# Peptides against a protein of PDB entry 4JHK, part 5

Target 1, 212 residues: chain A of PDB entry 4JHK
Amino acid sequence: EDYKIQSFDLETQKLLKTALKDPGSVDLEKVSSVIVDQSLKDQVFSREAGRICYTIVQAEAKQTNGSVFRRNLLNRLQQEFKAREETRKRSTQEWVCLVSFICNIFDYLKVNNMPMVALVHPVYDCLFRLAQSDALKNEEEVDCLVLQLHRIGDQLEKMNVQLMDELFNLLRDGFLLQEDLSSMGRLLLLEILEFRAGGWKLSDTAQKYYYS

## One batch from the design tools (peptide)

Design b1_p26_1 (made by RFdiffusion4)
Fold by OpenDDE base, seed 4:
Structure b1_p26_1 (fold): chain B 212 residues (1-212), chain A 26 residues (1-26)
Amino acid sequence: as target 1 above (212 residues)
Amino acid sequence: EEEEEEEEELEENEEELEKELEEAKE
């Protein structure tokens, strides 16, 4: 399998490749830190990061029945999650990268083919933060919110339908009542409302925007 | 009060993460 890690220097690429094949031979704490750091800078990488993390977790489990990488990864994730408000204040870009990363970890890092229950509330907390009025006025945050809901909304709903209902109530109210939404933001909110209403089936509009 | 609720929620998340990690080892 090919992994998109060309954005790293050669030494780090080697480290990651080794972690993917022989996780016991590298410092897995360092590996997790590198992945998280890059994911906080590059939203595109955050998607790949989920796949990479899953592979490393599986490789370590098979090799040593260990979970050192996963533990370090989740610990770092929790630290970043705790500091999410400060991150948002510092940089919208870093904030949406953080949300994207958490959502991608939720999507890829499954245990026994099931989502990690422990990640459900952190994911919802991030999405609820994006659904607040001060965030909905920012197109970058709306784009992030809608993208994540397209990717993992159906899974999240299965985990907690009540939270999903509450989230979409906020989105509906934002769409209908908030005056300072961008034109694109408003369109994205409408599309995601329709997306869920249609049973999380991709619309033609969403296909063109996110997957073309 | 809002700060206390947020702290409690974060603590719950930490406990859930630890529990999930332990269960995944079994």
Scores: peptide ipSAE 0.028, ipTM 0.579, DockQ to the pose 0.054; fails the geometry check
Fold by OpenDDE base, seed 5:
Structure b1_p26_1 (fold): chain B 212 residues (1-212), chain A 26 residues (1-26)
Amino acid sequence: as target 1 above (212 residues)
Amino acid sequence: EEEEEEEEELEENEEELEKELEEAKE
């Protein structure tokens, strides 16, 4: 399988490739740190990071029945999550990358083929933050919010429908009442409202746009 | 109050995470 790791230097690419195939031969703490660091800087990689992490977790489980990588990854994720407000203040880009990464980990890193329950509230917390008025006026944050809801909204709703209802109440209010939305932001909010109302189903064209 | 609620939520999430990690090892 090909993984989108071209943004890394050659040495790091080698490290990641080795981790994917023979995780016991590398420093998995270092691997986890590298993945998180890059996910905070590169939105394209952040999108792919979940799949990479899942593969490494599975490879380690098969090789040694270990969970060193997952433990280190989640520990680092928790640290970044705790610091999310400081990250947002420092860089909107890093913030949306963090949200994207957390959502992708939720999407791909499953336990017994089920979403990690421990990630449900952190994901919602991030999405709720993006749904606040100060975030909705920023097109980059709206893009992130809508993108994640397209990717994992249906799964997340299954975990907690009440929180999803509350989230979409904020989005509806933002769409209807907030005056300083960008034109694109307003269109995106309308689209995601309609998307959920339609049962989280997209046209083939829309599916290609959000999932390719 | 919000900070305390966040800390409690994070602690609960950490406990759930540890539990899930242990279950995944079995």
Scores: peptide ipSAE 0.029, ipTM 0.590, DockQ to the pose 0.059
Fold by OpenDDE base, seed 1:
Structure b1_p26_1 (fold): chain B 212 residues (1-212), chain A 26 residues (1-26)
Amino acid sequence: as target 1 above (212 residues)
Amino acid sequence: EEEEEEEEELEENEEELEKELEEAKE
């Protein structure tokens, strides 16, 4: 399988490739740290990181029936999640990368083909933060919010429909009542409201925007 | 005011997250 790891130096690329095939031969704590660090800097990679992480988890389980990588990954995620407000204060870009990464881990890191229950609330917490008025005025945060809902909204709703209803109440209110939204932000909110109302089905236009 | 309440709720969830993550690691 091909993974988008071109942003890393050659030595790190080799490390990651080895982790994907022979996780027992590398320092999995180091691997997890490298993946998280890069995911906080590169939103494109943050999307890919979920798939990479899942593959490493599978490889380790198959090789040794171990879960060292997953444990280290989740430990780091916990640390970053706890520091999310500080991250947002420091850099909107790093904040949306963090949200993207957590959402992608939720999306890809399945256990018995099911989402990890432990990630449900953290994901919702991130999305609720993006749905606050101070975040909705930032187009970058709105874009992140809507993108994640397009990708994992249906899965999240299955895990907790009540939280999804509450989240969309905020989005509706933002769309209707908040005055300092950008034109694009307002359009994105309208689109995501319609997306859920339509049963989480994509239009051709939306598909091109979010998945091309 | 609503924003502050939501932020407080997010902070409260951190304690629950710690428990949930420990369960996921076992």
Scores: peptide ipSAE 0.029, ipTM 0.573, DockQ to the pose 0.048
Fold by OpenDDE base, seed 2:
Structure b1_p26_1 (fold): chain B 212 residues (1-212), chain A 26 residues (1-26)
Amino acid sequence: as target 1 above (212 residues)
Amino acid sequence: EEEEEEEEELEENEEELEKELEEAKE
């Protein structure tokens, strides 16, 4: 499989490629740091980052039965999550990248083919933050929220339906009651409400929009 | 009030996250 790592310099690309095949031969803490740093800057890469991380985790497990990479990755993720409000205040772009990254890690970094339970609440916390009135007025945050729910909403609901119900109550209230939503924001909220009501099933057109 | 309630909820979730992440590392 080809991984989209062209945005990195050649040395870093080599590092990542080596980590994917022979993780025991590289500094996995450095690798995790590089991946997280780039994911916080590039929302498109955050999707790829999930795949890369999963591959490295599997490669290390197979090679040495180790979990150094996953440990470092989760440690960094925890740090970024704790600082999420500061990140949001500093840069909406970095904030939505962080949310995207956490959601994609949840989506791809499976253990025994199951989502990591430890990531469920962090993901919901991020989505709940995006569902607050001050975030719903920002089209970029609404777009992020809706995008993540399209990608992992069904999985999240399986992990905790009560939290999903609470989240969608906020989204419904935002759609119905909040006056300072953009036209696009309002449309996106309506779309995601209908998406869940329809059993988390996408049209072909929507599939291209959210997964291209 | 809603913001304060959200902050309290987030703090509680952060503590839980720390525990869950430590468990996931073991």
Scores: peptide ipSAE 0.030, ipTM 0.574, DockQ to the pose 0.047

Design b1_p26_1_s1 (made by RFdiffusion4, then SolubleMPNN; from b1_p26_1, 11 letters changed)
Fold by OpenDDE base, seed 3:
Structure b1_p26_1_s1 (fold): chain B 212 residues (1-212), chain A 26 residues (1-26)
Amino acid sequence: as target 1 above (212 residues)
Amino acid sequence: SEEEELKKKLEEAEKKLKKELEEAEK
């Protein structure tokens, strides 16, 4: 498999490659820290980091039956989640990268071949924050929200349909009632409302309408 | 205010995350 780690320097790339193949020979705390740090800075990496993390988890389990990487990763994730409002105030880009990363971890990091139940509420909480009026007026945050719902919305709904209903009530209200949405933001909200209504699918006609 | 309500909700989320992560590691 091809892992997108070209954004790292050569030394760090070597570290990550080693972690993927021989996790027992590297400092897995350092590896987890590097992945989280880069995920907060690089949007392309943040949406791919989950797959890398899952691979490292599986490699460590197979090699040493250990879970050091997962433990460190989740601990760091918890810290970043707790500080999410501070992150948002500091940098919108870092905030959306954080959300993307958390959603990607949810998507790829399975436990016993099942989604991590522990990540359901954190993911929803991030999406709910993006669905607030002060966030919906920011196109970057709307882009992030809609992107995550396209990627993992169907999975999240299966975990908790009530929260998904509540989330989309906010999105509906934003689309209908909020006056300071950007043109693109409004279009994206309409699209995602129709996307879910269509069973998390878009017709060819609709796809062309919204993304052509 | 709406901001205060959001803050409260996010605080609850932090507590939930901590609890659920601890349970997942058991």
Scores: peptide ipSAE 0.025, ipTM 0.521, DockQ to the pose 0.045
Fold by OpenDDE base, seed 1:
Structure b1_p26_1_s1 (fold): chain B 212 residues (1-212), chain A 26 residues (1-26)
Amino acid sequence: as target 1 above (212 residues)
Amino acid sequence: SEEEELKKKLEEAEKKLKKELEEAEK
């Protein structure tokens, strides 16, 4: 398997490659820190980060039956989640990267092919924050919200349908009542409302209307 | 207010995450 790690320097790339194949031979705390740091800067990488993390977790479990990497990763995730409001105030870009990273970890870092229950509420909390009026007026946050719902909405709903209903009530109200949405933001909200209504799938007609 | 409610909700989620992560690490 090939992993997208070209954004790192050569030394760090070597470190990551080694972690993927022989996690016992590297400092897994350092590896986790590097992955989280880069995920907070690059939203594209944050998607790949989920897959990388899962691979390292599996490799360590197989090699030593250990969980050092996962423990360090989740500890760092907890820290970043706790500071999410401060992150949002400091940088919208870093905030959406954080949300993307958390959602990607939820998507990829599964146990026995099931999402970690511990991540369900953190993911919802991030999405609910993006669904607030002050966030919906920012197209970058709307893009992030809609993207994550496209990626993991169906899985997340299976974990808690009540929270998903509440979330989409906010999105509906935002679409109908909020006046300071961008044209694209309003379009994206409408699309995601229809996306869920269609069983988390886009019809050909809808795809043509929104993305053609 | 809506803002206060949001803050409260986020704080509760933070506490819950901490507990759940601790349990998951065992």
Scores: peptide ipSAE 0.027, ipTM 0.544, DockQ to the pose 0.048
Fold by OpenDDE base, seed 5:
Structure b1_p26_1_s1 (fold): chain B 212 residues (1-212), chain A 26 residues (1-26)
Amino acid sequence: as target 1 above (212 residues)
Amino acid sequence: SEEEELKKKLEEAEKKLKKELEEAEK
């Protein structure tokens, strides 16, 4: 399988390729750090990072029945999660990358074909943070929020429908009551509200309306 | 306040995550 890792230098690419095929031969802590670091810089890569992480986890499990990579990855995620407010203050871009990464890990890094329970609340917490008034006024954060809900909203709801209801109450209130939303932000909120209402699916008509 | 509520929720989440990660490491 081919992975999009061209954003890294050649040495790092080699490291990642080796980790994907022979995880036991590399420093998996270093690998996890590299992946996280890049994911915090590049939201596009964050999506790919999920796939890469999944593959490495599977490869390690197959090779040694180990979980060193996953542990290191989650530990790093925990550290970044703890510092999320500071990250947000420092850089909106880094913050949305962090959220994207956590969501993508949730999406791809499944155990026994099930989402990791440990990530459910962290994901929701990130989304709830994005749903606050101070975040909803920032289009970058709204973009991130809506994107993640499109990607993993249905899965998250299955894990905890009460939290999803609460989240969407905030989104509804933001859409209806908040005055300093951008036009695009407001549009995106409406779209995602309809998306969930439609069973996490958009009709063809809605698709054309919002994206054409 | 909304901010206080958010902080509380996030703190709780952090604690829970820490606990779950620790358990996963064992």
Scores: peptide ipSAE 0.028, ipTM 0.536, DockQ to the pose 0.051
Fold by OpenDDE base, seed 4:
Structure b1_p26_1_s1 (fold): chain B 212 residues (1-212), chain A 26 residues (1-26)
Amino acid sequence: as target 1 above (212 residues)
Amino acid sequence: SEEEELKKKLEEAEKKLKKELEEAEK
């Protein structure tokens, strides 16, 4: 499989490739840190990071029945999550990368083919933060919010429908009541509201309407 | 322009929503 790791230097690329095939031969704590660090800088990689992490987890499980990588990854993720407000204040770009990364980990890093329950509340907390008025006014944050809901909204709802209802109440209120939304932001909110209402699906007509 | 088109779409969507809300209240 091809992994998008060209943004790393050659030494780090080698480290990652080795981790993917022979995780027992590398420092998995370092590998996890490298992946998280890059995911905070590059949203494209942040999307790919989920697949990479899943592969490493599988490789380690098969090789040693271990979970060192996953443990280190989740520990680092928790640290970044706890500091999410500081990250947001420092850099909107890093903040949306963090959210994207957490959501992608949720999407790809399954346990027994099921989402990790431990990630449910952190994901919702991130999405709720993006749904606040001060975030909805920023198109970059709205883009992130809507993108994640398109990707994992249906899965999240299955984990906790009450939280999803609360989240979408905020989105509805934002769409209807908030004055300083961009035109694109408002359109995206409407689209995602309809997306969920349609069972997390859009008709071809609706797809063309919102994304033409 | 693209911006004008987006504004137009938004306006139409808002009108549609308003109509739906009014119908729901009947």
Scores: peptide ipSAE 0.006, ipTM 0.328, DockQ to the pose 0.011

Design b1_p26_1_s2 (made by RFdiffusion4, then SolubleMPNN; from b1_p26_1, 11 letters changed)
Fold by OpenDDE base, seed 3:
Structure b1_p26_1_s2 (fold): chain B 212 residues (1-212), chain A 26 residues (1-26)
Amino acid sequence: as target 1 above (212 residues)
Amino acid sequence: MAEEELKKQLEEDERKLLKELEEAKK
């Protein structure tokens, strides 16, 4: 299996590779910081960060029975989540990367093979923020919203169907009532509405688009 | 949901996250 870490310098790549195979031999706080920092500026990496984090967590558990990496990762995640509005104001790109990162952590970091309950509301809160009118008129934010719902929408709904219903009420209203949506934004909203209505199942074509 | 109401919800969810994360550390 391949990990998309080519965006890092060679020294950092070596650090990450070592963390994946021999986590006890590296500074796992530093590793977690590097991963979060890169996830906030690189959308490609942000989409893969969850898988990398899961692998490191499992490797550390097997090697040393430790949880240093997970603890540091979640602490940093908590800090970034608290500052999410400031991040959004500073950079739309960093904001959508943050959302992507949080969603990927939700997707991959499970406890007893279940999603972490503590991450459910933060994920929904991010998605609700993306579903507000000021965000829906921004195509980059709509792209992020729809992408996350394609990837983890079914899991989120299982955790809280009421919140999902409320979220999609906003999306429906945006699609029907908001006048300043981009053409692509409007198409994406329609597609995601139909996607959920179809039971969160993708066509072969859609699967290639969202998971390529 | 209005933006002001969303803000209140976000603040509440932040508090919940903090609490649950601390509990998970035990």
Scores: peptide ipSAE 0.023, ipTM 0.553, DockQ to the pose 0.052
Fold by OpenDDE base, seed 2:
Structure b1_p26_1_s2 (fold): chain B 212 residues (1-212), chain A 26 residues (1-26)
Amino acid sequence: as target 1 above (212 residues)
Amino acid sequence: MAEEELKKQLEEDERKLLKELEEAKK
């Protein structure tokens, strides 16, 4: 399989590749730290990090029945989530990368073929934050919000339809009532409203936009 | 309280995942 790790230097790429195939031969705490750090800085990597993490978890479990990587990963994730408001204040880009990362972890690290229940509220909390008026006026945050809803909205709704209804009430109000939305932001909100109304089914054009 | 509960839930989910992976190896 091909993993998108081109943003790392060659030495770190080697480390990650080794972790994917022979996790027992590397410092998995270091690997987890590297992945989280890069996920906060690189949107392309952030959106693919979930797959990489899952592969490492599987590899470690198969090789040593260990969970060092997952423990470190989830602990770091919790720390970053707790500090999300500070991150947002410091850097919008890091904030949206964090949201993307959390959503990807939610998407890929499934238990019993279902998303981790413990991640449901953290994901919704992030999306609700993006749905606030101060965030909706920022196109980068709107783009992140809509992108995540396209990718995992149907799964999230299955986990908690009440929260999804509340979230979309905010999005509808933003679309209709908020005056300082960008043109693109307004279009994205309309599109996601229609997307959910259509049963979370992608059009061909939407497929290209969000997954190409 | 909420943060501690989240950590506990994550740990439990991790255990479930590991069990699932073990079954997949058989």
Scores: peptide ipSAE 0.032, ipTM 0.583, DockQ to the pose 0.096
Fold by OpenDDE base, seed 5:
Structure b1_p26_1_s2 (fold): chain B 212 residues (1-212), chain A 26 residues (1-26)
Amino acid sequence: as target 1 above (212 residues)
Amino acid sequence: MAEEELKKQLEEDERKLLKELEEAKK
């Protein structure tokens, strides 16, 4: 299986490849740190990080029945989540990458084929932050919000429909009432409103756009 | 708050995940 790790230098790529195949031979704390750090800088990688993390978790479990990588990963995730508002103030790019990363982890790291319950509220908290007026005026944040809802919205709704209703109330209000939305932002909000109204179903073309 | 409950919940979910992984290993 091939993983998108082109954003790393060759040495780090080797480290990650080794972690994917033989996690016991590398420093898994370092690996987790590298993945999180890069996920905060590279949105493309942030979208792939969940799959990579899942594979490493599986590999370590099979090899040593250990969970060193996941423990380190989740600890770092918790730290970044707690500092999310400061991250947003420092860098919108890092903030949306963080949200993307958290959502991606939610999507891939499942327990008994179900999302981790512990991640439900953190994910919603991030999405609610993106749905605030000061965030909706930023196209980059709207893009992130809409993208995540396309990818995991149906799963999130199954976990808590009340929170999803509240979230979409904010999105509708933003679409209808907020005056400083970009044209693209407004279009994206409309699209996601329609997407949920349609039962989280996409056309083939739209599916390729959001999942390619 | 999510931040206050996250650690405990993650520990619980981690235990469940480990169980799942063990089952998949067999």
Scores: peptide ipSAE 0.030, ipTM 0.596, DockQ to the pose 0.099
Fold by OpenDDE base, seed 1:
Order: sequence, then C-alpha cells, then structure tokens
Structure b1_p26_1_s2 (fold): chain B 212 residues (1-212), chain A 26 residues (1-26)
Amino acid sequence: as target 1 above (212 residues)
Amino acid sequence: MAEEELKKQLEEDERKLLKELEEAKK
C-alpha cells in the first residue's frame, strides 16, 4: 500500500513502514512525533496522515492489543491544538496543515466505526476559527475550511447539528456581508453553502477540485 | 458566534479534550 510517505528521508520511510507492519519493533512515540511534525509541514501528507495513523493503530492492536501509538499521537495532537493560535500567527501554512491533520485524524481514527467524541469540539473549534472574518479574507484558510467541510461535514453534523448550524450562519454572513473576500474565496463559500443544502453530496466539479 | 464566546468555547474544549485523553490513559 502507498501511504504517501515519499516526503520523508529513506531512513524515516523505513521506520514508518516497519511501524505499519511490526509496530512492536519500533519506538512508537518517535513514530507519532515524526508523523505530527511532517503533517505540520506537508499539506499533502497532513491530509493523508489519518490513514497512516489508523493502520498503525490497527497493527498495534492486532500485534499486542496495545494502544501506545494512539495515546502518544493524541497527546501530541492536544499539544498542537492548544498552541493553534501561536501556530496561526507564525505560519498560515502550518495552521492549515494542523487543521487538515486534526480533521484527517477525526475522519480515519475511529472506534467501532464512530468518530472519537473527544475530537468533535476541537474540530469545530478549528473550523469556527477559519470562519472568522480575519481568516475568511485569506484564500488559503478558506480553501482549508471548505475542503474539510467537504470531507467530514456530514460526519460532524451528525455529531452536533447545532454547532454546524452556527458555523454555517457565519459562512453565510461572510459570503453575503464581508467585502474583502477574494473572488475564489467567495465562490468557495457559495459552493459549500450549496453543498450542505444539497445534503453533503458532491458534484462532478467539486469531486475533481477537492479529491483529485 | 461572537469572538468572546468563541474564546470561551475554545478554552472549555481544550479542558474537555485533556480530561478525556487522561481518562483514556487509564
């Protein structure tokens, strides 16, 4: 399987591959740290990190019935989440990578085919932050916001419809009232408003844009 | 959501997540 780890050096790739197949033979704390660090730097990787993490979690569970990797991963995630405002101020790119990573973990790291409840509010918090006026004027943040909603919006709504309604009130207001949106940002907001209104179903154009 | 309310929610969510993670360690 291809886990999109080409951005790592060969030694680290070997470490990750070993973790995927024989997690008991590697330092899982180190592995989790490497994954989180790279997720903050590489946008492509941050969007795929959840699948890698899920596979490692499953491999460890099967091998030793352990959860060392998941524990370390979530601890690091919490640390990064707590520092999210500092990250945003330092680098918009790292900030959107962080959001993408958290959303991806939410999407893939499920228990009994259900999202982890502990991640619901943190995900919404990130999306609400992206929906503020100071973020909506940045096309990179709007792109991140809309992308995550396309990928996990339906799941998030099932977890908390009230928060989703509040979030989309902000997005609607941004679309209608905010004057310093880019042309692309405005189009993306309109698209996501229509996407939810249509029951979270993708058009062919949206599929190409967000998943190709 | 007002910015002040968002700040309060973020702080509460951070505390909640930390608590849940600690419980998961047991």
Scores: peptide ipSAE 0.024, ipTM 0.567, DockQ to the pose 0.057

